# Designs tried in a protein design run: peptides against a protein of PDB entry 3ZN8. Part 28

Target 1, 125 residues: chain A of PDB entry 3ZN8
Amino acid sequence: LEEYDKIQKKMEDVMEGKGKLTLRDVYAQIIALRKMGPLSKVLQHIPGLGIMLPTPSEDQLKIGEEKIRRWLAALNSMTYKELENPNIIDKSRMRRIAEGSGLEVEEVRELLEWYNNMNRLLKMV

## One batch from the design tools (peptide; aimed at target 1 Q29 H45 L121)

Design b2_p22_5_s2 (made by RFdiffusion4, then SolubleMPNN; from b2_p22_5, 13 letters changed)
Fold by OpenDDE base, seed 5:
Structure b2_p22_5_s2 (fold): chain B 125 residues (1-125), chain A 22 residues (1-22)
Amino acid sequence: as target 1 above (125 residues)
Amino acid sequence: SEEERRRALLELIEEFRRKELS
């Protein structure tokens, strides 16, 4: 329960841009979003937003789902330390993660680059 | 929903526990 509260609080802080984003946070968010379904489906239930948001095609949803699936595989292959401190992931770790997840190293790199960009953005807020 | 998020977090915690024990 204590661990849950810590994760919950951290997730809220990250969502508000008040905390440091980690891959652990990303993992939690992806899982949460996956359970809720596509974000577009969630947002369309908000009055007034559904008409303003472009609805992705079925093909786009499938592409997105596949990308998320791949990223989850990568995240599942990371150690707790790597998830908490992604900056420690060097070339050797990246290769291990890729091999463990059945992904190309470039796909893992893409995830990390995305994370770094998001983290930079959050720090600017 | 908040309930879905809670469940997701609990599942995540359990996964990490299993990882630490493995």
Scores: peptide ipSAE 0.041, ipTM 0.493, DockQ to the pose 0.041
OpenDDE base, seeds 1, 2, 3, 4: peptide ipSAE 0.026, 0.033, 0.020, 0.038; ipTM 0.480, 0.476, 0.498, 0.511

Design b2_p22_5_s3 (made by RFdiffusion4, then SolubleMPNN; from b2_p22_5, 13 letters changed)
Fold by OpenDDE base, seed 4:
Structure b2_p22_5_s3 (fold): chain B 125 residues (1-125), chain A 22 residues (1-22)
Amino acid sequence: as target 1 above (125 residues)
Amino acid sequence: LEEERRRELLRLIEEFRKKELE
């Protein structure tokens, strides 16, 4: 609960323009969600998501959990400066992160694209 | 060979993380 409340407060601070969402914040969120249990339990604890998302099939949940596991491996292959400032991640850094995590460069690109889209969304609120 | 290169790269990344936290 306490780790989740810190993440919510960080999201509120970013929406108010008092902060920046980083990949360190994303890492902390993934770890907190994994401590709560399977992704199915996490989705049940998010108000409104159970109404807006069709209940994912068990296979879709497994695919989502595997994707999160891969993203965690990528985040574990980033430096602190990269986690705090993901915009410094060039093609060379992206290749290093992919090689270190045992992922395709495209999977690392997808994580960064997701982060950029999330950070744009939070700045529009 | 590939696993050894991966282990060396992971060590290098960890050393950079430590230096960036100092």
Scores: peptide ipSAE 0.130, ipTM 0.620, DockQ to the pose 0.020
OpenDDE base, seeds 1, 2, 3, 5: peptide ipSAE 0.122, 0.116, 0.119, 0.119; ipTM 0.624, 0.605, 0.601, 0.611

Design b2_p22_5_s4 (made by RFdiffusion4, then SolubleMPNN; from b2_p22_5, 13 letters changed)
Fold by OpenDDE base, seed 5:
Structure b2_p22_5_s4 (fold): chain B 125 residues (1-125), chain A 22 residues (1-22)
Amino acid sequence: as target 1 above (125 residues)
Amino acid sequence: EKEERRRALLLLIEEFRKKELE
């Protein structure tokens, strides 16, 4: 719960324009989510929501878990400066991260695109 | 695998050098 509260507060600060979402924040979120399990399981414990939420298929959960595992490998291959300031990641950095994590450059690009989209979305709310 | 690690290290060094020149 304490780790989730820190992440939530960070997201609120970003939404209020008081901060920036970083890949370090993303890493912390992924770790926290893995500790609690799928949010769908947490929401299923809320009376009335368990009937309304589509449970992802087992195959969708496995695909999602594998994607998260790959993203963790990429994040673990980043420097502290890159995690704090993902906008410094150029083509050379992206290739290094890909090679260091055993990923395709496109998978690293996808992670960065996802991050950029998330960061834009949070600033629009 | 060893060659990929070597390439990654060389890229890392190159990136640091570029930042020192900027």
Scores: peptide ipSAE 0.051, ipTM 0.530, DockQ to the pose 0.018
OpenDDE base, seeds 1, 2, 3, 4: peptide ipSAE 0.045, 0.046, 0.051, 0.048; ipTM 0.532, 0.511, 0.516, 0.527

Design b2_p22_6 (made by RFdiffusion4)
Pose (drawn by RFdiffusion4):
Structure b2_p22_6 (pose): chain A 106 residues (1, 21-125), chain P 22 residues (1-22)
Amino acid sequence: LLTLRDVYAQIIALRKMGPLSKVLQHIPGLGIMLPTPSEDQLKIGEEKIRRWLAALNSMTYKELENPNIIDKSRMRRIAEGSGLEVEEVRELLEWYNNMNRLLKMV
Amino acid sequence: EEEKRAFLEKLIAEKLEEEEEE
């Protein structure tokens, strides 16, 4: 049930219920339909879950703040350690900056 | 703080939807 600390405390909670659906707990707005979140149980069917939660905990509690400092020598680092590829790491690293970015405009 | 929390939830949800589309 400044940002990095929140990201962990949140993503950790996003596993001990599902992947849960509490996305509709702090949104007074309305939804769309039910035949859409059905593709959430698909990823649950596999013995695994997601690649993101992998290389995510395979990083220092400071490297997630400014993933910009990460180079070609640092991407392959959290790649082989997590079992993901260099490409699967980029999509993850280029996202840590987005959260710390779009949040500024909030 | 609440608005930031809710916004982070939205970003995570949107990103999960992008994975599903792929």

Design b2_p22_6_s1 (made by RFdiffusion4, then SolubleMPNN; from b2_p22_6, 12 letters changed)
Fold by OpenDDE base, seed 4:
Structure b2_p22_6_s1 (fold): chain B 125 residues (1-125), chain A 22 residues (1-22)
Amino acid sequence: as target 1 above (125 residues)
Amino acid sequence: KEEKRRALLELIRQKELEELKK
């Protein structure tokens, strides 16, 4: 919970124009969510919360978990400079990351596009 | 091939950490 609160505060700071969201922050968030895995399941069973949030089907959760695992493999194949400043990731770096993670280049591109869209969204709020 | 790539990545990361300490 403490790690999750730090990540939420970081996101709030970025929304306020303080600092930037990095792929290191994304990595930390994914790890925190994975650690909360049992707790997230418990929260889904709290009466009232499960009615307001469409609970993804078990199959959708599995698909999402696999996608997250693949993205973690990509993140684990990045340099620290790439994690802190994803904008330096050119076609050559992206291909290296894909090969290092056992992913298609398109999957690495999808991760980077998701990051870019998220970072744009946070700046508009 | 994979072991060599992992070793290269680790070497790059070590160099990046050394640069940050300067």
Scores: peptide ipSAE 0.524, ipTM 0.913, DockQ to the pose 0.019
OpenDDE base, seeds 1, 2, 3, 5: peptide ipSAE 0.495, 0.520, 0.481, 0.497; ipTM 0.903, 0.914, 0.899, 0.904

Design b2_p22_6_s2 (made by RFdiffusion4, then SolubleMPNN; from b2_p22_6, 13 letters changed)
Fold by OpenDDE base, seed 4:
Structure b2_p22_6_s2 (fold): chain B 125 residues (1-125), chain A 22 residues (1-22)
Amino acid sequence: as target 1 above (125 residues)
Amino acid sequence: REERRRALLELILQKELEELRK
């Protein structure tokens, strides 16, 4: 529960009070993050932030980065309509996305589940 | 501000990924 509350607050800060998150937004932010490099590098540019925020270990960041790369492949296999409204992604679309990205269907499902969780959290704020 | 937002997003992603591993 405490972790979810922290995630909600952080998400609120990221969205700056915007109650709308799409997979297009997620895609754009992932691309931006990859251009900047690891979180540790980003945090070095923000005085005090590293002290205020619990940061994962470097090893956890690497594992997460690999998962994000896989999710990015899934996102690249989505249509614009799917990115804007992920709720239209049915089993057939999910299978197509998985095949197009070289992922298991379950990995695409995990991405969508994560997205849905984020949206629920944003609506609670 | 943009860098802060990106850092926060990455933290959110990492935390959610951690939860998905449980």
Scores: peptide ipSAE 0.100, ipTM 0.611, DockQ to the pose 0.253
OpenDDE base, seeds 1, 2, 3, 5: peptide ipSAE 0.056, 0.070, 0.069, 0.065; ipTM 0.585, 0.602, 0.595, 0.611; seed 3 fails the geometry check

Design b2_p22_6_s3 (made by RFdiffusion4, then SolubleMPNN; from b2_p22_6, 12 letters changed)
Fold by OpenDDE base, seed 5:
Structure b2_p22_6_s3 (fold): chain B 125 residues (1-125), chain A 22 residues (1-22)
Amino acid sequence: as target 1 above (125 residues)
Amino acid sequence: DEERRRALLQLIADFLKKELEK
């Protein structure tokens, strides 16, 4: 709970322009989410989500959890510098990360694209 | 703070929704 609260505060600061989102923050958040239990339980902690989203099937939950695990593998294959400043990740670094994590380069690219999109959204809020 | 918290949760929800729909 304490770790999750710290992450929430960090994200709030980012949204207020008091900080920046890094892949280290993403990593920490994923770990915190996993500690909260199954993804279904995590979703229950989001107010209003149960009303807005259909209850995911067990299969959908498994797919989501597998995707998160794959992204964790990528994150675990990054250097500290890359986690703190993902913008330095070029094609060569991306290939290394993919090889080290057992992922396709496209999956690493997808993670980075998601991060960039999230960071842009946070700046807009 | 509460508004920002709600926004954060929405971003998380959107992420999770996207991943679960794959």
Scores: peptide ipSAE 0.041, ipTM 0.539, DockQ to the pose 0.323
OpenDDE base, seeds 1, 2, 3, 4: peptide ipSAE 0.032, 0.043, 0.048, 0.056; ipTM 0.546, 0.540, 0.559, 0.566; seeds 2, 3, 4 fail the geometry check

Design b2_p22_6_s4 (made by RFdiffusion4, then SolubleMPNN; from b2_p22_6, 10 letters changed)
Fold by OpenDDE base, seed 4:
Structure b2_p22_6_s4 (fold): chain B 125 residues (1-125), chain A 22 residues (1-22)
Amino acid sequence: as target 1 above (125 residues)
Amino acid sequence: DEERRRALLKLIAEKRKEELKK
């Protein structure tokens, strides 16, 4: 919960233009999410919310867990400069990251696209 | 530290590439 609060504060700072979201922040967020468990399970413990939120199927949870595992492998295969400044990741770096993590290049691209979309969204708010 | 890490990551990537070719 403490790490989650730090991540939320970072997100707020980015939304206010006081910083930028990095892949290091994403890494921290993923770890915090895994420690807390699926947000749906957390929300199920809140009276009234558990009824309105569809629980993901076991298969959806497994798919999500595998995706997260693969993204963590990619992040662990990045340099500190890449984690701090993902925009420097060119095709050569992306290939290295993919090979180092045992992923396809397209999977690394998907992670970076997700990051870029998230960063754009945060700047629009 | 950054250069050392980059070198290690490249080495790991090369090894994985070789394993995938087998």
Scores: peptide ipSAE 0.216, ipTM 0.760, DockQ to the pose 0.025
OpenDDE base, seeds 1, 2, 3, 5: peptide ipSAE 0.072, 0.073, 0.061, 0.150; ipTM 0.519, 0.499, 0.513, 0.676; seed 1 fails the geometry check

Design b2_p22_7 (made by RFdiffusion4)
Pose (drawn by RFdiffusion4):
Structure b2_p22_7 (pose): chain A 106 residues (1, 21-125), chain P 22 residues (1-22)
Amino acid sequence: LLTLRDVYAQIIALRKMGPLSKVLQHIPGLGIMLPTPSEDQLKIGEEKIRRWLAALNSMTYKELENPNIIDKSRMRRIAEGSGLEVEEVRELLEWYNNMNRLLKMV
Amino acid sequence: EEEEEKRAFLTQLIAEKLEEEE
């Protein structure tokens, strides 16, 4: 049930219920439909879950703050350690900056 | 209130990114 600390405390909670659906707990707004979140049980069917939660915990508690410092020598690093590819790491690293970015405009 | 708003916004971003994967 400044940001990095929050990301972990939040993503850790996003597994002990599902992948839960509490996305509609702090949104007074309305939804769209039900035949859409049905594709959430598909990723559950596999013995695994997601690649993101992989290389995510395979990083220092400071490398997630400014993933910009990460180079070609650091991407392959958390790649083979997590079992993901260099490409699967980019999509993850280029996202840590987005959260710390779009949040500023909030 | 500010923390909740931040949590809600991060949840939205996570949800949007999961939709992109699908």

Design b2_p22_7_s1 (made by RFdiffusion4, then SolubleMPNN; from b2_p22_7, 12 letters changed)
Fold by OpenDDE base, seed 3:
Structure b2_p22_7_s1 (fold): chain B 125 residues (1-125), chain A 22 residues (1-22)
Amino acid sequence: as target 1 above (125 residues)
Amino acid sequence: SEEEKRRSVLLSLIAEFERKEL
């Protein structure tokens, strides 16, 4: 819960324009979510959020967990500069990250695309 | 409150993350 609170504060700061979301923040978020479990478990700790989210099937959970593990491998293969400034990751860097993590270059691209989309959403709020 | 709205948005983003990963 302490890790989650730190991530929440960071995301709030980004939404207020006081900072930027980095891949380091993404890494921390993934770790926190894995520790806490599904969002349903997170929401139960927040009074007044009567939002009933559908629970994914067991097969979907397994697929999602594997995807998360692959993304963690990619993140662990990035340099500090890349984690802090993902926009510097070019084709050569993506290839290195893919090779270092045992992933396809396309999977690294998908992670970066997801990050970019999330960062845009946070800035729009 | 404004804080409640921010919390709701943050939770929505987390939900989207989980939906994309699962």
Scores: peptide ipSAE 0.066, ipTM 0.571, DockQ to the pose 0.259
OpenDDE base, seeds 1, 2, 4, 5: peptide ipSAE 0.031, 0.049, 0.026, 0.019; ipTM 0.530, 0.511, 0.538, 0.449

Design b2_p22_7_s2 (made by RFdiffusion4, then SolubleMPNN; from b2_p22_7, 13 letters changed)
Fold by OpenDDE base, seed 2:
Structure b2_p22_7_s2 (fold): chain B 125 residues (1-125), chain A 22 residues (1-22)
Amino acid sequence: as target 1 above (125 residues)
Amino acid sequence: SEREERRRKLLELIEEFRRKEL
Protein backbone atom coordinates (compact mmCIF):
# COMPACT_ATOMS: atom_id res chain seq x y z
CA LEU B 1 0.00 0.00 0.00
CA GLU B 2 2.80 2.42 0.86
CA GLU B 3 4.66 1.63 -2.37
CA TYR B 4 1.51 2.21 -4.37
CA ASP B 5 0.96 5.60 -2.75
CA LYS B 6 4.55 6.64 -3.60
CA ILE B 7 4.02 5.66 -7.24
CA GLN B 8 0.74 7.56 -7.39
CA LYS B 9 2.43 10.67 -5.99
CA LYS B 10 5.22 10.35 -8.57
CA MET B 11 2.69 10.06 -11.38
CA GLU B 12 0.72 13.02 -10.02
CA ASP B 13 3.93 15.05 -9.99
CA VAL B 14 4.65 14.08 -13.62
CA MET B 15 1.10 15.09 -14.60
CA GLU B 16 1.80 18.47 -12.99
CA GLY B 17 4.96 18.82 -15.10
CA LYS B 18 7.24 17.96 -12.16
CA GLY B 19 9.87 15.34 -12.95
CA LYS B 20 9.90 12.58 -15.57
CA LEU B 21 8.37 9.12 -15.70
CA THR B 22 11.14 6.52 -16.09
CA LEU B 23 11.17 2.77 -16.71
CA ARG B 24 12.25 2.43 -13.08
CA ASP B 25 8.95 4.05 -12.13
CA VAL B 26 7.18 1.63 -14.50
CA TYR B 27 8.94 -1.32 -12.87
CA ALA B 28 7.90 -0.17 -9.39
CA GLN B 29 4.33 0.33 -10.60
CA ILE B 30 4.14 -3.16 -12.14
CA ILE B 31 5.40 -4.73 -8.91
CA ALA B 32 2.94 -2.72 -6.82
CA LEU B 33 0.03 -3.61 -9.11
CA ARG B 34 0.92 -7.32 -8.95
CA LYS B 35 0.94 -7.19 -5.16
CA MET B 36 -2.44 -5.46 -5.06
CA GLY B 37 -3.97 -7.82 -7.61
CA PRO B 38 -6.16 -6.79 -10.53
CA LEU B 39 -6.56 -3.01 -10.72
CA SER B 40 -10.28 -3.63 -11.13
CA LYS B 41 -10.35 -4.81 -7.50
CA VAL B 42 -8.52 -1.66 -6.41
CA LEU B 43 -10.90 0.51 -8.42
CA GLN B 44 -13.89 -1.29 -6.89
CA HIS B 45 -12.86 0.15 -3.52
CA ILE B 46 -13.00 3.69 -4.90
CA PRO B 47 -16.53 5.10 -4.60
CA GLY B 48 -18.01 5.94 -8.00
CA LEU B 49 -15.34 4.30 -10.21
CA GLY B 50 -15.39 0.53 -9.70
CA ILE B 51 -19.06 -0.22 -10.26
CA MET B 52 -19.13 0.89 -13.91
CA LEU B 53 -15.95 -0.76 -15.18
CA PRO B 54 -16.33 -4.08 -16.97
CA THR B 55 -14.28 -6.76 -15.23
CA PRO B 56 -11.77 -8.40 -17.58
CA SER B 57 -12.39 -12.07 -18.28
CA GLU B 58 -10.19 -14.59 -16.48
CA ASP B 59 -8.48 -15.35 -19.81
CA GLN B 60 -7.70 -11.68 -20.39
CA LEU B 61 -6.21 -11.46 -16.90
CA LYS B 62 -3.95 -14.46 -17.59
CA ILE B 63 -2.78 -13.01 -20.92
CA GLY B 64 -2.09 -9.69 -19.23
CA GLU B 65 -0.16 -11.37 -16.42
CA GLU B 66 2.06 -13.24 -18.89
CA LYS B 67 2.73 -10.03 -20.81
CA ILE B 68 3.66 -8.26 -17.57
CA ARG B 69 6.05 -11.11 -16.67
CA ARG B 70 7.76 -10.73 -20.06
CA TRP B 71 8.04 -6.97 -19.59
CA LEU B 72 9.56 -7.51 -16.14
CA ALA B 73 12.16 -9.82 -17.72
CA ALA B 74 13.01 -7.06 -20.21
CA LEU B 75 13.21 -4.43 -17.45
CA ASN B 76 15.47 -6.70 -15.39
CA SER B 77 17.82 -6.95 -18.40
CA MET B 78 18.19 -3.16 -18.67
CA THR B 79 21.01 -1.11 -17.16
CA TYR B 80 20.27 1.58 -14.58
CA LYS B 81 21.13 4.21 -17.21
CA GLU B 82 18.58 2.71 -19.62
CA LEU B 83 15.89 2.51 -16.91
CA GLU B 84 16.41 6.19 -16.01
CA ASN B 85 16.81 7.35 -19.63
CA PRO B 86 14.83 5.01 -21.93
CA ASN B 87 15.42 7.35 -24.88
CA ILE B 88 19.03 6.04 -25.15
CA ILE B 89 17.78 2.54 -26.03
CA ASP B 90 18.72 2.12 -29.69
CA LYS B 91 18.39 -0.98 -31.90
CA SER B 92 21.61 -2.48 -30.53
CA ARG B 93 20.53 -2.04 -26.90
CA MET B 94 17.04 -3.32 -27.72
CA ARG B 95 18.52 -6.48 -29.28
CA ARG B 96 20.77 -7.04 -26.24
CA ILE B 97 17.80 -6.62 -23.89
CA ALA B 98 15.70 -9.03 -25.97
CA GLU B 99 18.46 -11.66 -26.06
CA GLY B 100 19.16 -11.28 -22.33
CA SER B 101 15.47 -11.64 -21.43
CA GLY B 102 14.64 -14.43 -23.91
CA LEU B 103 12.15 -12.16 -25.72
CA GLU B 104 11.61 -11.11 -29.29
CA VAL B 105 12.95 -7.67 -30.19
CA GLU B 106 9.38 -6.70 -31.06
CA GLU B 107 8.23 -7.39 -27.48
CA VAL B 108 10.91 -5.02 -26.15
CA ARG B 109 9.86 -2.45 -28.75
CA GLU B 110 6.25 -2.83 -27.60
CA LEU B 111 7.26 -2.13 -23.99
CA LEU B 112 9.12 1.03 -25.04
CA GLU B 113 6.20 2.15 -27.18
CA TRP B 114 3.85 1.58 -24.23
CA TYR B 115 6.17 3.66 -22.03
CA ASN B 116 6.27 6.50 -24.57
CA ASN B 117 2.48 6.48 -24.91
CA MET B 118 2.02 6.45 -21.13
CA ASN B 119 4.40 9.39 -20.74
CA ARG B 120 2.50 11.36 -23.40
CA LEU B 121 -0.87 10.59 -21.80
CA LEU B 122 0.33 11.60 -18.32
CA LYS B 123 1.32 15.00 -19.73
CA MET B 124 -2.13 15.34 -21.27
CA VAL B 125 -4.12 14.46 -18.13
CA SER A 1 -10.62 18.04 -4.34
CA GLU A 2 -8.22 18.75 -7.22
CA ARG A 3 -5.92 16.01 -5.85
CA GLU A 4 -8.74 13.46 -5.78
CA GLU A 5 -9.64 14.33 -9.37
CA ARG A 6 -6.02 13.83 -10.52
CA ARG A 7 -5.87 10.50 -8.67
CA ARG A 8 -9.09 9.42 -10.38
CA LYS A 9 -7.77 10.38 -13.83
CA LEU A 10 -4.50 8.54 -13.17
CA LEU A 11 -6.30 5.34 -12.15
CA GLU A 12 -8.54 5.56 -15.20
CA LEU A 13 -5.50 5.99 -17.44
CA ILE A 14 -3.73 2.95 -15.94
CA GLU A 15 -6.87 0.85 -16.33
CA GLU A 16 -7.27 1.95 -19.95
CA PHE A 17 -3.71 0.81 -20.73
CA ARG A 18 -4.33 -2.56 -19.05
CA ARG A 19 -7.54 -3.14 -21.02
CA LYS A 20 -6.52 -1.85 -24.44
CA GLU A 21 -2.88 -3.02 -24.28
CA LEU A 22 -1.92 0.43 -25.51
Scores: peptide ipSAE 0.057, ipTM 0.536, DockQ to the pose 0.278
OpenDDE base, seeds 1, 3, 4, 5: peptide ipSAE 0.043, 0.053, 0.032, 0.048; ipTM 0.528, 0.529, 0.509, 0.544; seeds 1, 4, 5 fail the geometry check

Design b2_p22_7_s3 (made by RFdiffusion4, then SolubleMPNN; from b2_p22_7, 13 letters changed)
Fold by OpenDDE base, seed 1:
Structure b2_p22_7_s3 (fold): chain B 125 residues (1-125), chain A 22 residues (1-22)
Amino acid sequence: as target 1 above (125 residues)
Amino acid sequence: EERERRRRVLLELIEEERLKEL
């Protein structure tokens, strides 16, 4: 609980413009969510999400869990400098991360695009 | 085999860089 509350406060601070979400923060969040249980259990414990979102099919949950597993492999193949400032990740760094994680370069690009989109959304709220 | 060997070497290099940043 305490680790999750620290990550939530960090997200609130980023939404208030008091910081930047890093890939290190994303890594910590994924680990905290995994400690809470399967993605299915985490989604069931979010008040109001079960009313606004159709319950994901078992297949959609499995796809989501596999995607998270792949992203963790990519994050484990990054330096701390890359995790703190993902903007330094060039084509050479992306290739190294992909090879180290056993992913395609496109999957590493997708993670970075998701991160950039998330930071954009958090700054607009 | 060779792809897995390269993957292991890259993971070892990342671990060594992370240990230098602690």
Scores: peptide ipSAE 0.366, ipTM 0.868, DockQ to the pose 0.020
OpenDDE base, seeds 2, 3, 4, 5: peptide ipSAE 0.351, 0.365, 0.359, 0.201; ipTM 0.859, 0.870, 0.865, 0.740

Design b2_p22_7_s4 (made by RFdiffusion4, then SolubleMPNN; from b2_p22_7, 14 letters changed)
Fold by OpenDDE base, seed 4:
Structure b2_p22_7_s4 (fold): chain B 125 residues (1-125), chain A 22 residues (1-22)
Amino acid sequence: as target 1 above (125 residues)
Amino acid sequence: SEKKERERVLLQLIEEERRKEL
C-alpha cells in the first residue's frame, strides 16, 4: 500500500510537470499491480463492481500477464542509467537487453515505444 | 568472446543490485 501511494504521488507530480516518468517508475508500478493481482480478482467478484468494469476474458488476462513477465525480464536487464533515462538506449543497448532477457529486439523496442507514448501522454495532461 | 563475457558479467551485476532493492 505504501508503495502504491508513492507511485500515485509520482504520477501526480509528473502530470503537474514537476517530474518525469522513468522506467524505474514503470517497474515499481508493474510490481505493485502484480502484488494486487489476487485482490483485484476478488474485487471483480464483488456485486456491483463487476458490472461496471468490463471483465477481460481469462485468455486476455493470461496474455497480459505473459507480456508483463517479458517486460519485467527486459527491465531487469537494464542499467540504472537506462532505467532513469531510457532515451539513451541505442541499438547496441537494446540488443544487449534483448539477449540478457531472452527476448527479441523487437519486443524491447515495443516496451520503449510504449514508454515514450505514455510519457508523451502524461506531459499533455 | 571477451565481449560476450563482459556482457554476462554486467547482467549479473544488474541482477544483484536489483535484488538488493526488492
Scores: peptide ipSAE 0.223, ipTM 0.776, DockQ to the pose 0.021
OpenDDE base, seeds 1, 2, 3, 5: peptide ipSAE 0.214, 0.192, 0.215, 0.209; ipTM 0.765, 0.740, 0.766, 0.756

Design b2_p22_8 (made by RFdiffusion4)
Pose (drawn by RFdiffusion4):
Structure b2_p22_8 (pose): chain A 106 residues (1, 21-125), chain P 22 residues (1-22)
Amino acid sequence: LLTLRDVYAQIIALRKMGPLSKVLQHIPGLGIMLPTPSEDQLKIGEEKIRRWLAALNSMTYKELENPNIIDKSRMRRIAEGSGLEVEEVRELLEWYNNMNRLLKMV
Amino acid sequence: EEEAFLTRMLYEKLFGYTPVFP
């Protein structure tokens, strides 16, 4: 059930219920339909879950704050350690900056 | 507002879509 500490305390809670659907707990707004979140049980069918939660915990509690300092020597680092590829790491690293960015405009 | 935004961002990251109409 400043940001990095929140990301962990939140993503960790996003696994002990599903992948849960509490996305509609702090949103007074309305949804769209039900035949859409049906593709959520698909990723659950596999013995695994998602590549993001992989290399996510395979990083220092400070490397997630400014993933910009990460180079070609640091991408392959959390790649082979997590089992993911260098490409699957980029999509993850280029996102840690987005959360700390779009949040500023909130 | 920050919590709701982060929830949207994380949900979109995990599943690639958002079932919420603003």

Design b2_p22_8_s1 (made by RFdiffusion4, then SolubleMPNN; from b2_p22_8, 11 letters changed)
Fold by OpenDDE base, seed 1:
Structure b2_p22_8_s1 (fold): chain B 125 residues (1-125), chain A 22 residues (1-22)
Amino acid sequence: as target 1 above (125 residues)
Amino acid sequence: DKKATLLRLLYEQLTGYNPILP
């Protein structure tokens, strides 16, 4: 997928200390992955999964699918400015996003925390 | 595999095996 390749290239730049991954990138990646089918099929594209990571149960996959849907709802409720510059998302914006997506504010915060942690990790790799 | 890093991190978050990230 073209979108997948673009995101991978951007990730490489981030790992080299150039720029950062945005929520727009995250959104595009998730959408690209969803086009590949259910989460179970997506996981097959992760190298070394069966060796390095636990194999998820059917119930865990269902939970994962639900989480993806919830995160997509949050991302769909963000403005373009927020997607490209997630650091501007304050408490007021988080509340708006939560209300617009039908999520709890804590769920939106969790997504943002994951995003921030990912960017930090990528720069360390 | 660095190319799979984002996908792997997403997987870990979704499955509940999220590591402690620095």
Scores: peptide ipSAE 0.211, ipTM 0.688, DockQ to the pose 0.251
OpenDDE base, seeds 2, 3, 4, 5: peptide ipSAE 0.204, 0.204, 0.206, 0.209; ipTM 0.678, 0.679, 0.678, 0.681

Design b2_p22_8_s2 (made by RFdiffusion4, then SolubleMPNN; from b2_p22_8, 12 letters changed)
Fold by OpenDDE base, seed 4:
Structure b2_p22_8_s2 (fold): chain B 125 residues (1-125), chain A 22 residues (1-22)
Amino acid sequence: as target 1 above (125 residues)
Amino acid sequence: DRKATLLRLLYTLLTGYDPILP
């Protein structure tokens, strides 16, 4: 809960134009969420789920859990410099990360795209 | 409310649904 609150504050700061969300923050967020249990348990904390948002199916939850595990593998294969400044991750770095994590390059690209989208959306909120 | 927004953002990004907020 404490880790979650820290990351929430970081995200709120970014939403207010203060600071930058890094992949280190993403890593910490994922770890904090996993401590809450499986993705199904995490999603129970989202108000409006089933009313405002569709409830994900069991299959979607399984896919989500696997994606999280795979992204953690990618993050564990990144250097501290890359985690702090994901924008330096070029094609060569991406390939290295993929090879080190046992993932396809496209999966690492997907993570980075997700990160960029999240950063963009936080600034719009 | 802000917590809910952040969780919804995470939810939509992970599930592939388009974010409703924002």
Scores: peptide ipSAE 0.169, ipTM 0.658, DockQ to the pose 0.304
OpenDDE base, seeds 1, 2, 3, 5: peptide ipSAE 0.158, 0.166, 0.167, 0.161; ipTM 0.657, 0.655, 0.656, 0.660

Design b2_p22_8_s3 (made by RFdiffusion4, then SolubleMPNN; from b2_p22_8, 11 letters changed)
Fold by OpenDDE base, seed 2:
Structure b2_p22_8_s3 (fold): chain B 125 residues (1-125), chain A 22 residues (1-22)
Amino acid sequence: as target 1 above (125 residues)
Amino acid sequence: SRTATLLRLLYEQLTGYNPILP
């Protein structure tokens, strides 16, 4: 709960133009969410999701759980400097992160793309 | 809320849905 509140405040600051959300913040949030239980239980805490999006099948939930595990592995392979400023992550760094986490480089790129899109969205709101 | 937005974006990425917003 404490980490959850910190991340919420950070997101509000970003929306007000006072900074950016880092991968360290994302990492902390994912860990906090994982403590809530399986993905199916976490989804119950997303307002309006049941109205806007269809409920995922059991197979889709399994795929989602695996994706979370893989992203956490990637984040665990990043340096502190990379977590605080993901913009420094070049092709060489992505390869190192992928090798260290047992992932494909494309999976690391996917995580970074999601992060960039999220920050852009928060600044637009 | 801002947190709901993050969770939604995470959900979309994990389930393979295309994000509505860039």
Scores: peptide ipSAE 0.182, ipTM 0.668, DockQ to the pose 0.298
OpenDDE base, seeds 1, 3, 4, 5: peptide ipSAE 0.170, 0.178, 0.174, 0.178; ipTM 0.656, 0.657, 0.661, 0.657

Design b2_p22_8_s4 (made by RFdiffusion4, then SolubleMPNN; from b2_p22_8, 12 letters changed)
Fold by OpenDDE base, seed 5:
Structure b2_p22_8_s4 (fold): chain B 125 residues (1-125), chain A 22 residues (1-22)
Amino acid sequence: as target 1 above (125 residues)
Amino acid sequence: DRKATLLRLLWEQLTGYNPILP
């Protein structure tokens, strides 16, 4: 899957300080994973990941799939500029994205917080 | 494993597991 390989390369670039993970990258990753099937099935095919990750319950899987759906809705409501440079997303933009996606503002905030934390983590790895 | 990090972090966040976040 070409899009999957692209995101892996992007991760490596971020870890090496050669770039920044964007929400466009996150979007591409989610889409790529969904094309491969349920997230759980994708993760099971990644060596080492299945050993380190706890096995989710059926309910946790459903919650995860719902969360992915909600985050995709948020991402689909972002502009290209926001996807490429998420740090420009202020409270006004968050509200617009929430309204456009049918989500709560807090859910959009959660996505952005996750994104920021992940980007910081990748730079430390 | 650097290649699995994004997927792991995504999965942990989505399933409610406690991710290692800065």
Scores: peptide ipSAE 0.167, ipTM 0.669, DockQ to the pose 0.275
OpenDDE base, seeds 1, 2, 3, 4: peptide ipSAE 0.165, 0.165, 0.158, 0.164; ipTM 0.661, 0.655, 0.656, 0.658

## One batch from the design tools (peptide; aimed at target 1 Q29 R69 W71 M118)

Design b2_p23_1_s1 (made by RFdiffusion4, then SolubleMPNN; its pose is not in this set)
Fold by OpenDDE base, seed 1:
Structure b2_p23_1_s1 (fold): chain B 125 residues (1-125), chain A 23 residues (1-23)
Amino acid sequence: as target 1 above (125 residues)
Amino acid sequence: RTALLLLITSHLLPSLYQSLKLV
């Protein structure tokens, strides 16, 4: 529970302009999520979600779990400098991360694009 | 609960929708 409060506070601080979301923060979020177990179990911890969103199929849950695993592999292949300042990740670094994680370069690019979009979104809200 | 919802909405839903070629 304490990890989730830290994650929430960090997101709030970013929304208030008191910080920047880093890939280290993203890593911490994924690890905190994984500690709850499979996505099916995580979703059960959110009362009313089944009212707001359609219940995901088993196949949808598997796709979601695989995406989390792939992003975690990419993050584990990054240096501390890259995690703290993702803007330094050029094409050469991106290729190294892809090779080290067993991912396609495009999947690493997709993660970085998602990160950049998320950071923009949090500043706009 | 709110932090967990934010985590799911930020990470899972966008990636899931993309993976499923949904909206």
Scores: peptide ipSAE 0.195, ipTM 0.705, DockQ to the pose 0.163
OpenDDE base, seeds 2, 3, 4, 5: peptide ipSAE 0.169, 0.190, 0.186, 0.173; ipTM 0.673, 0.689, 0.696, 0.666

